# Ledger of designs, part 208: peptides against a protein of PDB entry 5OOQ

Target 1, 227 residues: chain A of PDB entry 5OOQ
Amino acid sequence: YREDVRQVVTHPANALSFLQPGRLVEISVNGKDNYGWGAVVDFAKRINKRNPSAVYTDHESYIVNVVVNTMYIDSPVNLLKPFNPTLPEGIRPAEEGEKSICAVIPITLDSIKSIGNLRLYMPKDIRASGQKETVGKSLREVNRRFPDGIPVLDPVKNMKIEDEDFLKLMKKIDVLNTKLSSNPLTNSMRLEELYGKYSRKHDLHEDMKQLKRKISESQAVIQLDDL

## One batch from the design tools (peptide; made by RFdiffusion4, then SolubleMPNN)

Design b2_p29_7_s2 (from b2_p29_7, 13 letters changed)
Fold by OpenDDE base, seed 2:
Formats: C-alpha cells, structure tokens, sequence
Structure b2_p29_7_s2 (fold): chain B 227 residues (1-227), chain A 29 residues (1-29)
C-alpha cells in the first residue's frame, strides 16, 4: 500500500505544486539507489529533442533537478547530462565507509520516495563554485535535527488530495496500522522499517528482511509487507 | 558565523540555525 500512496503523491497533478526550489524530497533511483533527502533545484517537462513525439508516463514526464549530499566520491559526475534522468553507469550513493560529495542529479517523479514539509533557502546560482556544498551542509544539519526522519507531507491534510479511492486507501492503511500497534513486536518492526530506510548497506536491509520473516508468525506482519 | 535557514511550510515557520552555537531562531512566516 505504500507504493500505491507514493504513486498518487508523486503524480504530476499532486507533486509539482510542492516542488519549489529548496523543497526536501527523499530520493530512490531505480528502487535501489537511495540518496536520502535532497533539495529541489527546479523541474521541467521532459522533452526528447531526438524524438519529439516520445510519450512518457505521467511519472516520467517531468525532470526534477535535486541536490544530494550522498553521491559516491568516485562517481563519474562529469558524465551527468542536464535533463537526462538516465544516469551514467557508476552514478550511485556512497555506501557505509565510503566518502560522499554533493551533486545535482536529474531524476523523474518516479524516483521521489517522499516529499517533506521542509524547504531550504537555496542559493541563486547552484552551479556556482561551492554552492552545492553549502546546500550539502544545510542538508546534513537538517538531518541531524530530525534523527527520526524529516517530516513528510500529509497527503490529505497538507496536499489536499481528496480523491475518493485514495481516501479509502488511506483508511485501510490506518486500520492496518491500528492492528499492528496492538502487537508487542510493533516497535521492533517500526524500528526495522526506519533502519531499512536509512540503511546505506544493502546487506543490512536484507538481514532485516530475513529477521522480519523469522518474527513473522502473525498475520499482522504479513500485512506490513503488503503496505 | 555560518547559518542554516530552512522553512517548515506546514507550520509556516522559518528556522535559522547557528551552526557554531547550535542556537535556533524560529520566525513565523
């Protein structure tokens, strides 16, 4: 159900009005490359100059430029092409123990995991020397202030998504969360989800999934995997 | 002094963080 919510939230009709310069968004590219929270620079409708008749899905129809502070230091960032969301080979977030740098990357709406409540003050020229690093420092400080994660926009209260089917979905999720909260393992499972989101190690995420499967003697844990 | 400035657009607040002292100023938007 989390993916269903994400699809609605990141649809252009809902997301674009919240992608102001400096807006914090959580970034996951291709479902595997987690860059964490980045700051929006700008966005534009995707135009293929080589194929002007190209039709994109709604979630691929816009390019969002974002500053991240988690780019692996040896990534070939010089090969990044403006407005090209197909990232060169080797462009990835730093793993645990690796050094990271700040970079501006072009992503699609489909690479947005969450939209935050927060907006950074952005420099006028992000391409100027040292400006990306300034944003990177700001991102680090904000993350330090929110150890449990940057607050995420409420789709109903804040984004004003009033679609009936979406509201039904949200109600189902709330019911499931209530059922899970009655389980003594809820705190462990929530912690595991938080660790999975912030884990920069693929191995740790896999280990946690295995642990969750071992603990999953209850129907409630199965329902978590469906969320 | 280095500062970080960000806004909470739900709470309608501007936050100014002093990186050296850790002091925070909150200003309504």
Amino acid sequence: as target 1 above (227 residues)
Amino acid sequence: MEYVVYEDLVKKERIILNLETGEEEVIPL
Scores: peptide ipSAE 0.614, ipTM 0.937, DockQ to the pose 0.772
Fold by OpenDDE base, seed 4:
Structure b2_p29_7_s2 (fold): chain B 227 residues (1-227), chain A 29 residues (1-29)
Amino acid sequence: as target 1 above (227 residues)
Amino acid sequence: MEYVVYEDLVKKERIILNLETGEEEVIPL
């Protein structure tokens, strides 16, 4: 059911009006490469100059350029071609313990896992030196501010998807979620998930307190040197 | 002074984060 919702949400008829520059989208390429939340740069209709008669599926008919801050540092980002969603070999997100960099990657709508409520203020020229890193900093900060995850657009309330079959699907999902929430086993799993979220939130808060303390200590040291 | 600016398009708010102070300013769009 989640995939069915994703297919509707990421359909061009629904998604494109929400893919403004700076819109946050959650990115998963080829179902395996999770880049997390990125920021939309722009999008264009996919045109094959070599084969103008090429027919793409609806979800592959547009290319979305997105800034991600999770690109593996040793990925061959120089081989990335604007508006070519066929990513070179070795283009992947950083794994745990690996260093990441900011990159602009071209993706299809099919690589969008979710569309967020949030839009970053985007530099006018994202291709200028340092601009993608600025967006990367913004992404990190936003992620820090939303320890429970970046809010996802409600397909019905926010995206105004009014298709009858889709509404029926959403109702079915709601019924299933209600049934799952009433199951004691689900309550245990939800408690673990809530505890995991709480733990992450607490860790982030502690990290923020430590950072604030370090900043205050650094400022105090500067003030002591000025005395 | 470094700022991060983002907008919540559902709430119709602009959020300005001061990275140095950690202060957040919320302005209606």
Scores: peptide ipSAE 0.606, ipTM 0.936, DockQ to the pose 0.636
Fold by OpenDDE base, seed 1:
Structure b2_p29_7_s2 (fold): chain B 227 residues (1-227), chain A 29 residues (1-29)
Amino acid sequence: as target 1 above (227 residues)
Amino acid sequence: MEYVVYEDLVKKERIILNLETGEEEVIPL
């Protein structure tokens, strides 16, 4: 059920307007590699220059570059390619007792577990020497200030996802949470159906939302530069 | 002095953390 909410939240029509530089996002790659909270650097629409006809799912159609401070120190970070979400073998978060380093990793929207309320001040050139470590330090300090976890955006109150199909989805989730005896597969299928309808509806207005996002992102960056 | 600056975009606040003193300043956005 949380996954269904995550699918809606991380859909491009909803997520992109909240992926400003410095926005904190919780990262889980392939549902296994938990990097914790990272900071958004930028994002771009996924374009395959070699195969322009490549069709990606909505959640794989954008690449988000994020700074993480939990990369395993012996990970082959030098093999990371900007805007290539196919991570090299050995790229993983540090386990307990292992040393970690800061890295910029490209992820898809599907690798976002949650979007936070918080946005860090980001250096202008994250690729410059020492800048990712600065962000890493900021991440550590923010995490220290929120021992119970970084506040997550409320999909309705904060993200303003108030579309009828989403509300129906949420209602169904609530019903399912109360009815533990229901067939999980059947219920999941119904939720996916609602999600599909929701996604299609919002895709029709994606261009407008993208424009609004660009304006909002530009304004947000300016406010940070004034510090 | 080293500072960490972040914003809470829900509360519409800018938070300035002084890493040396541990002091936090909250400024409305």
Scores: peptide ipSAE 0.616, ipTM 0.938, DockQ to the pose 0.640
Fold by OpenDDE base, seed 3:
Structure b2_p29_7_s2 (fold): chain B 227 residues (1-227), chain A 29 residues (1-29)
Amino acid sequence: as target 1 above (227 residues)
Amino acid sequence: MEYVVYEDLVKKERIILNLETGEEEVIPL
C-alpha cells in the first residue's frame, strides 16, 4: 500500500512542482541502492538522442539530478553521464564501514522514495569545485537536526492531491489497513486499478507547462544575497 | 562563520543554523 501511494506521489503530474532546486528527496535506485536524503539540482524531460521515438513510462519520462553525500568513495563517478539514469556498474551507496563522497547522480522519478518538506539553499554552480561538498555538509547537518527522519510531504494537505480517484485510493488503503487479515492479493489488484484510473485522467503535457512556469517564477525569488 | 540555511515549506519558516555554535534561528517566511 505504501508503494501505491508512492506511485501517485512520484507521478510527473504531482511530483515535478515540488522538485525545486534544493528540495530534499529520499532516494532508492532500483529498489536496492539506498542513498538516503539528497538535494535536487534540476530536472529535465528524458530525451533519447539515438532513438527520438522512444516511449518511456510516466515515472521514467523525466531525469532528476540530485546531490547525494552517501556515494561509495571507490565508485566510478567519472563514468557518470549527465542526464543518463542508467548508472554505470559499481555506482552504489557506501555500506557500513565504507567511506562516502558527494556526487551528483541522475535518477528517474521512480527512484524517489519520498519528497521532504525541506529545501536547501543551493549554490549557483553545483559543478564548481567544492560546491557539491558544501551541499553535502548541509545534508549532514539537516540529518543531524532530524534524528527521527526528515519530515515527508503529506499528499493531501501539502501536495494538494485532491483527485477523486486518489482520495478513493487513500480511503481504500485506510480500510484495507484495518481489514488486512483476509486477502492481500485481491486488495492489491483493486488498488492498482484505482491508480490506473487516476493516471489516465491527468494530462501530463498541460500539467508540465503549468509547472515549468511556476518553477521559473519561484527560482527568481531565491537569491542567497537576500538572506 | 559557517551557516546552513534551509526552509520548511510546510511550516513556512526559514532556519539558519550556525555550525560553529549550534545555534538555530527560525524566521517566518
Scores: peptide ipSAE 0.627, ipTM 0.941, DockQ to the pose 0.619

Design b2_p29_7_s3 (from b2_p29_7, 13 letters changed)
Fold by OpenDDE base, seed 3:
Structure b2_p29_7_s3 (fold): chain B 227 residues (1-227), chain A 29 residues (1-29)
Amino acid sequence: as target 1 above (227 residues)
Amino acid sequence: MEYVVYYDLVNKEKIVVNKETGEVTVTKL
Protein backbone atom coordinates (compact mmCIF):
# COMPACT_ATOMS: atom_id res chain seq x y z
CA TYR B 1 0.00 0.00 0.00
CA ARG B 2 2.84 2.41 0.76
CA GLU B 3 4.33 1.66 -2.64
CA ASP B 4 1.02 2.38 -4.38
CA VAL B 5 0.81 5.77 -2.64
CA ARG B 6 4.46 6.45 -3.56
CA GLN B 7 3.74 5.71 -7.23
CA VAL B 8 0.93 8.27 -7.28
CA VAL B 9 2.84 10.91 -5.29
CA THR B 10 5.99 10.61 -7.45
CA HIS B 11 4.09 10.68 -10.75
CA PRO B 12 5.08 13.79 -12.81
CA ALA B 13 1.51 15.10 -12.69
CA ASN B 14 1.76 15.40 -8.90
CA ALA B 15 5.46 15.62 -7.95
CA LEU B 16 6.93 18.25 -10.32
CA SER B 17 5.01 21.20 -8.83
CA PHE B 18 6.64 20.43 -5.46
CA LEU B 19 10.22 19.95 -6.72
CA GLN B 20 11.21 23.59 -6.25
CA PRO B 21 14.83 24.47 -5.44
CA GLY B 22 15.54 23.54 -1.83
CA ARG B 23 12.66 21.06 -1.47
CA LEU B 24 13.66 18.15 0.74
CA VAL B 25 13.22 14.67 -0.73
CA GLU B 26 14.07 11.25 0.66
CA ILE B 27 16.22 9.34 -1.83
CA SER B 28 16.54 5.62 -2.52
CA VAL B 29 18.33 4.66 -5.75
CA ASN B 30 17.48 1.28 -7.31
CA GLY B 31 15.69 0.29 -4.11
CA LYS B 32 19.03 -0.41 -2.36
CA ASP B 33 21.11 2.78 -2.11
CA ASN B 34 19.56 4.95 0.58
CA TYR B 35 21.02 8.48 0.59
CA GLY B 36 18.50 9.78 3.14
CA TRP B 37 17.12 13.30 2.83
CA GLY B 38 18.55 15.55 0.12
CA ALA B 39 17.72 18.99 -1.30
CA VAL B 40 16.42 19.58 -4.84
CA VAL B 41 18.60 21.75 -7.08
CA ASP B 42 16.49 21.57 -10.25
CA PHE B 43 14.79 19.14 -12.63
CA ALA B 44 14.50 18.64 -16.38
CA LYS B 45 12.74 16.39 -18.84
CA ARG B 46 14.92 13.40 -19.70
CA ILE B 47 16.35 13.66 -23.22
CA ASN B 48 18.48 10.96 -24.78
CA LYS B 49 20.89 12.72 -27.16
CA ARG B 50 21.96 9.40 -28.70
CA ASN B 51 18.40 8.16 -29.13
CA PRO B 52 15.93 11.06 -29.34
CA SER B 53 13.11 8.57 -29.93
CA ALA B 54 13.71 6.83 -26.61
CA VAL B 55 10.50 6.35 -24.63
CA TYR B 56 10.71 6.40 -20.84
CA THR B 57 8.11 5.49 -18.27
CA ASP B 58 6.41 8.40 -16.49
CA HIS B 59 8.58 7.89 -13.39
CA GLU B 60 11.78 7.80 -15.48
CA SER B 61 10.89 10.66 -17.85
CA TYR B 62 12.39 13.42 -15.65
CA ILE B 63 15.78 13.90 -14.02
CA VAL B 64 15.99 15.60 -10.63
CA ASN B 65 19.34 16.97 -9.44
CA VAL B 66 19.68 16.70 -5.66
CA VAL B 67 22.33 17.58 -3.08
CA VAL B 68 23.09 14.72 -0.71
CA ASN B 69 25.45 14.72 2.28
CA THR B 70 25.79 10.92 2.55
CA MET B 71 27.97 10.11 -0.51
CA TYR B 72 30.81 7.70 0.26
CA ILE B 73 34.07 9.71 0.34
CA ASP B 74 35.89 7.41 -2.11
CA SER B 75 33.03 7.33 -4.63
CA PRO B 76 34.11 8.39 -8.15
CA VAL B 77 32.03 11.60 -8.08
CA ASN B 78 34.14 13.06 -10.91
CA LEU B 79 32.53 10.48 -13.23
CA LEU B 80 29.02 11.80 -12.54
CA LYS B 81 27.42 13.14 -15.71
CA PRO B 82 24.91 15.96 -15.45
CA PHE B 83 21.38 14.80 -16.31
CA ASN B 84 22.44 11.13 -16.52
CA PRO B 85 20.58 9.11 -13.86
CA THR B 86 22.63 5.99 -14.69
CA LEU B 87 25.20 6.35 -11.94
CA PRO B 88 28.77 5.09 -12.44
CA GLU B 89 29.93 1.99 -10.63
CA GLY B 90 31.12 2.82 -7.11
CA ILE B 91 28.67 5.70 -6.59
CA ARG B 92 27.01 4.78 -3.29
CA PRO B 93 26.05 6.13 0.12
CA ALA B 94 28.52 5.77 2.98
CA GLU B 95 27.98 2.76 5.23
CA GLU B 96 28.23 2.81 9.00
CA GLY B 97 31.74 3.86 10.03
CA GLU B 98 32.61 5.28 6.59
CA LYS B 99 33.20 8.97 5.88
CA SER B 100 30.74 10.84 3.69
CA ILE B 101 30.89 13.91 1.45
CA CYS B 102 28.39 16.22 -0.22
CA ALA B 103 27.54 15.61 -3.87
CA VAL B 104 25.01 16.58 -6.51
CA ILE B 105 23.47 13.46 -8.07
CA PRO B 106 20.93 13.09 -10.88
CA ILE B 107 18.00 10.84 -9.96
CA THR B 108 14.66 9.82 -11.47
CA LEU B 109 11.26 10.37 -9.87
CA ASP B 110 11.23 6.63 -9.13
CA SER B 111 14.17 7.19 -6.74
CA ILE B 112 12.09 9.52 -4.54
CA LYS B 113 10.84 7.70 -1.46
CA SER B 114 9.03 10.73 -0.02
CA ILE B 115 8.65 14.48 -0.53
CA GLY B 116 9.19 16.62 2.56
CA ASN B 117 7.08 19.56 3.70
CA LEU B 118 10.28 21.61 4.13
CA ARG B 119 12.44 23.77 1.86
CA LEU B 120 15.97 25.11 2.23
CA TYR B 121 17.03 28.49 0.93
CA MET B 122 19.48 27.36 -1.73
CA PRO B 123 22.65 29.20 -2.77
CA LYS B 124 22.45 30.92 -6.16
CA ASP B 125 25.38 28.93 -7.53
CA ILE B 126 25.50 25.39 -6.16
CA ARG B 127 28.56 24.65 -8.33
CA ALA B 128 30.66 27.29 -6.61
CA SER B 129 33.29 26.06 -4.18
CA GLY B 130 31.89 25.22 -0.76
CA GLN B 131 28.21 25.74 -1.66
CA LYS B 132 27.19 22.07 -1.67
CA GLU B 133 28.94 21.68 1.70
CA THR B 134 26.87 24.58 3.05
CA VAL B 135 23.71 22.77 1.96
CA GLY B 136 25.12 19.62 3.57
CA LYS B 137 25.51 21.43 6.90
CA SER B 138 21.93 22.64 6.65
CA LEU B 139 20.69 19.10 5.98
CA ARG B 140 22.45 17.94 9.15
CA GLU B 141 20.84 20.76 11.11
CA VAL B 142 17.38 19.85 9.77
CA ASN B 143 17.88 16.20 10.73
CA ARG B 144 18.97 17.31 14.22
CA ARG B 145 15.82 19.44 14.61
CA PHE B 146 13.53 16.62 13.46
CA PRO B 147 14.73 13.56 15.39
CA ASP B 148 11.39 11.79 14.77
CA GLY B 149 11.75 12.38 11.02
CA ILE B 150 11.21 15.19 8.55
CA PRO B 151 7.49 15.92 7.97
CA VAL B 152 6.20 14.46 4.69
CA LEU B 153 3.76 16.26 2.40
CA ASP B 154 0.19 15.06 2.85
CA PRO B 155 -0.98 13.83 -0.60
CA VAL B 156 -4.53 15.10 -0.06
CA LYS B 157 -4.16 18.18 2.16
CA ASN B 158 -0.84 19.53 0.85
CA MET B 159 -0.55 18.11 -2.67
CA LYS B 160 -4.31 18.41 -3.34
CA ILE B 161 -4.58 15.05 -5.08
CA GLU B 162 -8.36 14.87 -5.47
CA ASP B 163 -8.68 11.84 -7.74
CA GLU B 164 -11.58 9.68 -6.55
CA ASP B 165 -9.72 6.41 -7.02
CA PHE B 166 -6.74 7.75 -5.06
CA LEU B 167 -9.01 8.97 -2.25
CA LYS B 168 -10.58 5.51 -2.12
CA LEU B 169 -7.08 4.03 -1.94
CA MET B 170 -6.16 6.33 0.97
CA LYS B 171 -9.37 5.47 2.82
CA LYS B 172 -8.70 1.76 2.35
CA ILE B 173 -5.16 2.17 3.70
CA ASP B 174 -6.50 4.00 6.75
CA VAL B 175 -9.05 1.25 7.34
CA LEU B 176 -6.40 -1.44 6.91
CA ASN B 177 -4.01 0.33 9.28
CA THR B 178 -6.78 0.37 11.87
CA LYS B 179 -7.92 -3.19 11.04
CA LEU B 180 -4.50 -4.86 10.51
CA SER B 181 -6.09 -8.06 11.83
CA SER B 182 -7.77 -8.83 8.48
CA ASN B 183 -5.98 -10.75 5.65
CA PRO B 184 -3.71 -8.21 3.77
CA LEU B 185 -3.27 -10.41 0.64
CA THR B 186 -6.80 -10.04 -0.78
CA ASN B 187 -6.65 -6.25 -0.61
CA SER B 188 -3.38 -5.85 -2.59
CA MET B 189 -5.00 -6.81 -5.91
CA ARG B 190 -7.73 -4.21 -5.45
CA LEU B 191 -5.15 -1.50 -4.76
CA GLU B 192 -3.32 -2.23 -8.03
CA GLU B 193 -6.60 -1.84 -9.89
CA LEU B 194 -7.22 1.56 -8.27
CA TYR B 195 -3.73 2.77 -9.18
CA GLY B 196 -4.20 1.52 -12.74
CA LYS B 197 -7.42 3.50 -13.05
CA TYR B 198 -5.74 6.65 -11.73
CA SER B 199 -2.80 6.32 -14.14
CA ARG B 200 -5.13 5.90 -17.13
CA LYS B 201 -7.23 8.97 -16.26
CA HIS B 202 -4.27 11.35 -16.25
CA ASP B 203 -2.77 12.09 -19.64
CA LEU B 204 0.75 13.29 -18.86
CA HIS B 205 0.90 15.64 -21.88
CA GLU B 206 -2.09 17.77 -20.93
CA ASP B 207 -1.13 17.68 -17.27
CA MET B 208 2.40 18.88 -18.10
CA LYS B 209 1.12 22.14 -19.59
CA GLN B 210 -0.90 22.75 -16.46
CA LEU B 211 2.06 21.75 -14.32
CA LYS B 212 4.39 24.21 -16.04
CA ARG B 213 1.90 26.92 -15.18
CA LYS B 214 1.60 25.74 -11.59
CA ILE B 215 5.39 25.55 -11.27
CA SER B 216 5.72 29.11 -12.54
CA GLU B 217 3.00 30.25 -10.15
CA SER B 218 4.63 28.40 -7.28
CA GLN B 219 7.98 30.03 -8.04
CA ALA B 220 6.28 33.42 -8.11
CA VAL B 221 4.79 32.79 -4.67
CA ILE B 222 8.24 31.95 -3.34
CA GLN B 223 9.61 35.19 -4.72
CA LEU B 224 6.77 37.09 -3.07
CA ASP B 225 7.54 35.47 0.28
CA ASP B 226 11.20 36.45 -0.11
CA LEU B 227 10.19 40.15 -0.56
CA MET A 1 -3.52 23.98 10.96
CA GLU A 2 -1.26 23.56 7.94
CA TYR A 3 2.23 25.02 8.05
CA VAL A 4 5.00 25.56 5.55
CA VAL A 5 8.48 25.59 7.02
CA TYR A 6 11.46 27.29 5.39
CA TYR A 7 15.06 27.29 6.54
CA ASP A 8 16.92 30.50 5.75
CA LEU A 9 20.57 29.47 5.49
CA VAL A 10 21.83 33.03 5.08
CA ASN A 11 20.19 34.45 8.19
CA LYS A 12 20.14 31.11 10.03
CA GLU A 13 16.43 31.35 10.68
CA LYS A 14 13.45 29.02 10.66
CA ILE A 15 10.40 30.54 9.02
CA VAL A 16 7.01 28.97 9.73
CA VAL A 17 4.02 30.11 7.70
CA ASN A 18 0.49 29.23 8.72
CA LYS A 19 -1.33 28.53 5.45
CA GLU A 20 -4.74 29.29 6.91
CA THR A 21 -4.03 32.56 8.71
CA GLY A 22 -0.91 33.77 6.90
CA GLU A 23 0.83 34.12 10.26
CA VAL A 24 4.62 34.03 9.96
CA THR A 25 6.87 32.95 12.82
CA VAL A 26 10.62 33.47 12.56
CA THR A 27 12.99 31.69 14.93
CA LYS A 28 16.77 31.89 15.01
CA LEU A 29 18.47 28.45 14.33
Scores: peptide ipSAE 0.031, ipTM 0.592, DockQ to the pose 0.137
Fold by OpenDDE base, seed 1:
Structure b2_p29_7_s3 (fold): chain B 227 residues (1-227), chain A 29 residues (1-29)
Amino acid sequence: as target 1 above (227 residues)
Amino acid sequence: MEYVVYYDLVNKEKIVVNKETGEVTVTKL
């Protein structure tokens, strides 16, 4: 059920307007590599220069560059390429007892576990010497200040996702959380159906128009913060 | 009212931006 919500939240039509520089996101790459909370640097539409006709899924159609402070120290971070979400072999988070470093990694929207209701002030040039480490220190400080976890954006209250099928999905999740149904499989299928209906209602053109508006509004807010 | 909250940990400041009015409030952390 949480996965169905995650799929809606991380859909480009909803997520991109909240992926401003400094936005905290919880990162899990391929469902295995948990980097914890990182900070968004920027994002871009995924373009395949070699295959311009390549069609990506909605969740793979954008690349988000994020600063993490949990990269394993011996990871080949020099092989990381901006806007290439195909991570080199050996790129992984530090395990318990291992040393970590700060790195900028490109991820897809599908690698976002949660979007935080917090934003860091980001350096103008994150690639400048020492800037990643500054963000890394900030991330540590945020984690220290929020021992119970970083607050997550509420899909309805904060993200203003008002789609009827999504609201029905949320209501069903709430009911299921209170009433553990005897048939988890049936419930999961119903949730998938609702998500499917939600996804099918989205017109790409209209979604892009709305997204552009939301991004513009978000950018206006960012510009005010830079003053 | 929609607010965006930024934490400037370098300057130890909390920045609150009102999305509707553009009002920015900066407070020391």
Scores: peptide ipSAE 0.076, ipTM 0.660, DockQ to the pose 0.112; fails the geometry check
Fold by OpenDDE base, seed 5:
Structure b2_p29_7_s3 (fold): chain B 227 residues (1-227), chain A 29 residues (1-29)
Amino acid sequence: as target 1 above (227 residues)
Amino acid sequence: MEYVVYYDLVNKEKIVVNKETGEVTVTKL
């Protein structure tokens, strides 16, 4: 059930407007490499220069650069390629007892487990010496201040996802969470059906195009103010 | 109400922005 909500929340039509610089996101790569909470640097539409006709899923169509403070110290971070979400072998989070370092990693929307209701003030040049470490210290401080976990954006209240099918999905999840006694299998099948209906009813592609335009316009205005 | 919370550790400030009203609250950490 949490996965179905995650799919909607991390869809470009919903997520991109909340991926401002400094936004905290919880990161899980390939479902196994948990980096914990990181801070968004920026994002861009995924472009395959070698195969311009490559079709990506909605959740793989954007690359998000994030600062993490949990990278294993001996990871080959020098092999990281900007805007390449296919991470080199050996790039992994530190395990218990291992030392970690700060790194900027490119991830897809599918690697976002949660979007936090917090933003860090980000340095203008994250690649400058010591800047990643500064963000890393900030992440540690945030984690210290929120021992029970970093607040997650509410999909309805904060993200304003008001789609009727999504609201039905959320209500169903709430009912399932309250009814621990109901057969999880029957409920999972119904949630999958609801998600399928949501995905089919909404031309999310058109919504994405409109949102992308709005984001671009907003970014252009910000750039004009920074100039 | 939608709020965005910023932690500025350089200035040791918590910045809360109300997205609907634009109200900004700055608190020292």
Scores: peptide ipSAE 0.051, ipTM 0.633, DockQ to the pose 0.115
Fold by OpenDDE base, seed 2:
Structure b2_p29_7_s3 (fold): chain B 227 residues (1-227), chain A 29 residues (1-29)
Amino acid sequence: as target 1 above (227 residues)
Amino acid sequence: MEYVVYYDLVNKEKIVVNKETGEVTVTKL
């Protein structure tokens, strides 16, 4: 059920409007590399320069650049390619007892575990010397202030996901959480079906165009306020 | 209440924006 909710929340039609600079996101790459909470720098549509006709899934169609403060110190960060979400071998979070550094990593929407209801003030030039470390300090401070975890955006209340199938999914999750006695497998199948219906109802391409407009408008407003 | 919390570490401020009312609360960190 959590995965089904995650799929809806991280879909471009829902997620992109909340991926403003400084937005906190919880990052898990390839289902194994947990970087914890990072801060969004920016995002862009994934473009394959070598194969412009490449078709990506919705969750792989955008690249999100995020600052993490949990990168293993000996990771080959110099091999990171901008806007390439295929991370080089050896890029991993620090384990217990290992030292970590701040890094900007490109991830797909599929690598977002959760979207936080918090936004950091981001430096104008994250690539400038010391700026990543500043964000890293900010992330540590946020984690200190939220020992019980960073608040996650409510899909319905905060993200305003009003899709009927999604709402039904959420209700089913609530019922399942309350009634642990129900067969988890049956409930999982129903959730997958509901997610499938949600995905089919949305012309995701049109939704993405509308979302891009909203994002551009939002960014324009931010730029106007910064001027 | 829907709110967005901004941590402005440059100014050392916590900014809470109520999305429903537009009310902004700024507190020093």
Scores: peptide ipSAE 0.043, ipTM 0.607, DockQ to the pose 0.116; fails the geometry check

Design b2_p29_7_s4 (from b2_p29_7, 13 letters changed)
Fold by OpenDDE base, seed 3:
Structure b2_p29_7_s4 (fold): chain B 227 residues (1-227), chain A 29 residues (1-29)
Amino acid sequence: as target 1 above (227 residues)
Amino acid sequence: SSFVIYEDLVKKERIVVNLETGEEKVFPL
């Protein structure tokens, strides 16, 4: 259920308009490395310089740069390459009892677990010395203010995903979830088929292109020198 | 930095936190 909703929410046609600088997103890389809530720096369409003809899935077609405050202190962060979501070996969250640091990591949309209601004010130059740590302080304060978790955007009410087929998908997911006790694998396949039908019917690729254009024209984000 | 500023885009609020005192002020966006 949660994964099926996540696939729709994190699709470029739905997610990109909410990935403003400072937007809080919950991050899980490769389904195992949980960084918790981070702050969006920026995003760009994924381009392979070595293979310009490379085709990516919708959820892997964009790179989102995010500040996290949970990076393991001894991770080889110097090996991180801008706009390369293939993370070097050893890049991981700190485990219990380990020290963490702030880092900017490139992720795909598929690594977004949830999109939050909250947006931080961001430094103008996140690459300057000490600026990542400033964002880290803000993240710590927000987490302190929301001990039960940061509020997540409602897909229908807040993201305005009110498409009839999506609503039907949500209803079917609810019904199938009540029946998942009998055959989880069969039900999962049916949900994927339903998602595929929704995506094809509404031409989400074209919607993504239109949204990208609108975002590129926007100048609405305010940056601060000091937080 | 003595202050943290963030916005709730659903509630349409700006939150200003004084890190020294812990005081929170909420303003409409």
Scores: peptide ipSAE 0.676, ipTM 0.953, DockQ to the pose 0.605; fails the geometry check
Fold by OpenDDE base, seed 1:
Structure b2_p29_7_s4 (fold): chain B 227 residues (1-227), chain A 29 residues (1-29)
Amino acid sequence: as target 1 above (227 residues)
Amino acid sequence: SSFVIYEDLVKKERIVVNLETGEEKVFPL
């Protein structure tokens, strides 16, 4: 059920307007590598120069660059390529007892577990020497101040996802939560079907146009280095 | 920087933290 909500929240039509520089997002790559909360640097539509005809799913159609402070210190971070979400082998979060470093990693929307209420002030150029560490300090401080976790955006109240199909999805989720069937797979399939209907009903192009307007309105963020 | 600045976009607040003193100041956005 949480996954179904996540699918809607992280859909480009909903998520992109909230992925401003500094926005905190919780990151899980391939459902296995949990980096915790990171800060958005930027995002771009995924373009395959080698295969322009490549078709990506909605959740894989954008690349989000995020700063994490939980990268394993011996990870081959030098092999990371901006806007390439196919991470090199060995790129992983630090385990308990291991040292971590700050890194910028490219992820897909599908790797976003949640979008937070919080946005950090970001350096103007995160690629500059020392800037990732500055963000890392900010992330540590925020995590310290929110021991129970960073507040997550409410899909309806905060993200204003009030589409009729989404509301129907949410209602069905609520019903299913109260009437949990003995077959979780069946419930998941039903929710996926509803999500599919929701996704197909929306024109991503028009949604992006609307989102760009919203993004422009929110771009007036003072950079930390300008303070 | 001795300061961390973040915003709560739901509460519409800007939080400024002094890392040296631990002091937190909250301002409206």
Scores: peptide ipSAE 0.673, ipTM 0.953, DockQ to the pose 0.599
Fold by OpenDDE base, seed 5:
Structure b2_p29_7_s4 (fold): chain B 227 residues (1-227), chain A 29 residues (1-29)
Amino acid sequence: as target 1 above (227 residues)
Amino acid sequence: SSFVIYEDLVKKERIVVNLETGEEKVFPL
């Protein structure tokens, strides 16, 4: 049930405006590698230099760089390529009893499980020596302060996703969640259908394009001020 | 740094934590 909400929340049209540097996001790669809460460094539209005609899904069309403090210590982090979300073999979170390190990993929006209410104050140069570890300390402290979990953005109240079809989706999820006796498979299929209808009814692609333009314009202004 | 700074963008608060003492100070954003 949470997956359908996640799909809407992590759609570029909704998510990108909340992925400021330092924003905490919960990370799950390939549905199996749970890195926990990490901090956003930046994001960019995914560009395939080798195949410029490559078409990505909405959720794979952006790369988000995030600092995690749960990387397995013996992971080949030196093989990580900036803005390449295809992680090398061996890149994984530390398991119980294993030591972890801080790392910056590129992920897609599809790897975001949740977007948090919190934003860390980030170092200016995260790639500088010791800066990742500083963020790691911050992550540890935040996790300590929120033993029951970091607060997650409310899609309606905080993210202002007030689309009628989305609200219907949310209501449907709520109804289904209350029906403990219902078949999960049937419920999932119904939710997928509803999501599909929502996606078709709304030109989310155009909305994303407009948002992207606005973000790019804002970034350009910032770059001009830095020059 | 002996301090951690994070912000709650829903509450519109900045939280400063002293890692040595554990003391937390909250400021409006």
Scores: peptide ipSAE 0.671, ipTM 0.952, DockQ to the pose 0.607
Fold by OpenDDE base, seed 4:
Structure b2_p29_7_s4 (fold): chain B 227 residues (1-227), chain A 29 residues (1-29)
Amino acid sequence: as target 1 above (227 residues)
Amino acid sequence: SSFVIYEDLVKKERIVVNLETGEEKVFPL
């Protein structure tokens, strides 16, 4: 269901109007490389100069340039080509314990995990020296201020997606979330009750074993005294 | 820059943060 929502949200008909410069988006490239929240620089329709007849899927038909602050420091960022979403080998986010740098990466709409409520005030020339780092500072500050995560746009309330099937999907998700929120508590209470019963049974069983052992030891002592 | 500026487009607020002091000012968009 989350993927279905993502597919609708990231469709160009819905997403592009929210991809203003500075808009925060959560980035996952090829489902493996999580860059976290980045800031949109710009976007353009994908054009293949070598093959003008190339047909792209809707989610691959636009290139979004985004500033990320999680690029691995030793990534070959110099090999990045503007508006080319085919990233060079070695372009990846920093892992835990690795140093990261700010970089502008071209991504497809399919690499957007979520679109945030927030928009950074962007420098006029992001390609100028030091401007990427300025955005990086802004990203760090925003992340600091939202420890529970940057708020995500509501597809219905904020993005005004009014497709009937989508609305039905969202209602189903809400019902499921309500059930999932209510069931863990009831299930945890039942599990606690079950665990409590099991613990009591186990304690009783262990007590019975100890009692049997004591009885056997006492009988053995009585047999020794009868000698 | 000693300041970070971002906007909440749902709340329609502009947030200005002084990185040196940590002070936050909120303005309507």
Scores: peptide ipSAE 0.668, ipTM 0.952, DockQ to the pose 0.671; fails the geometry check

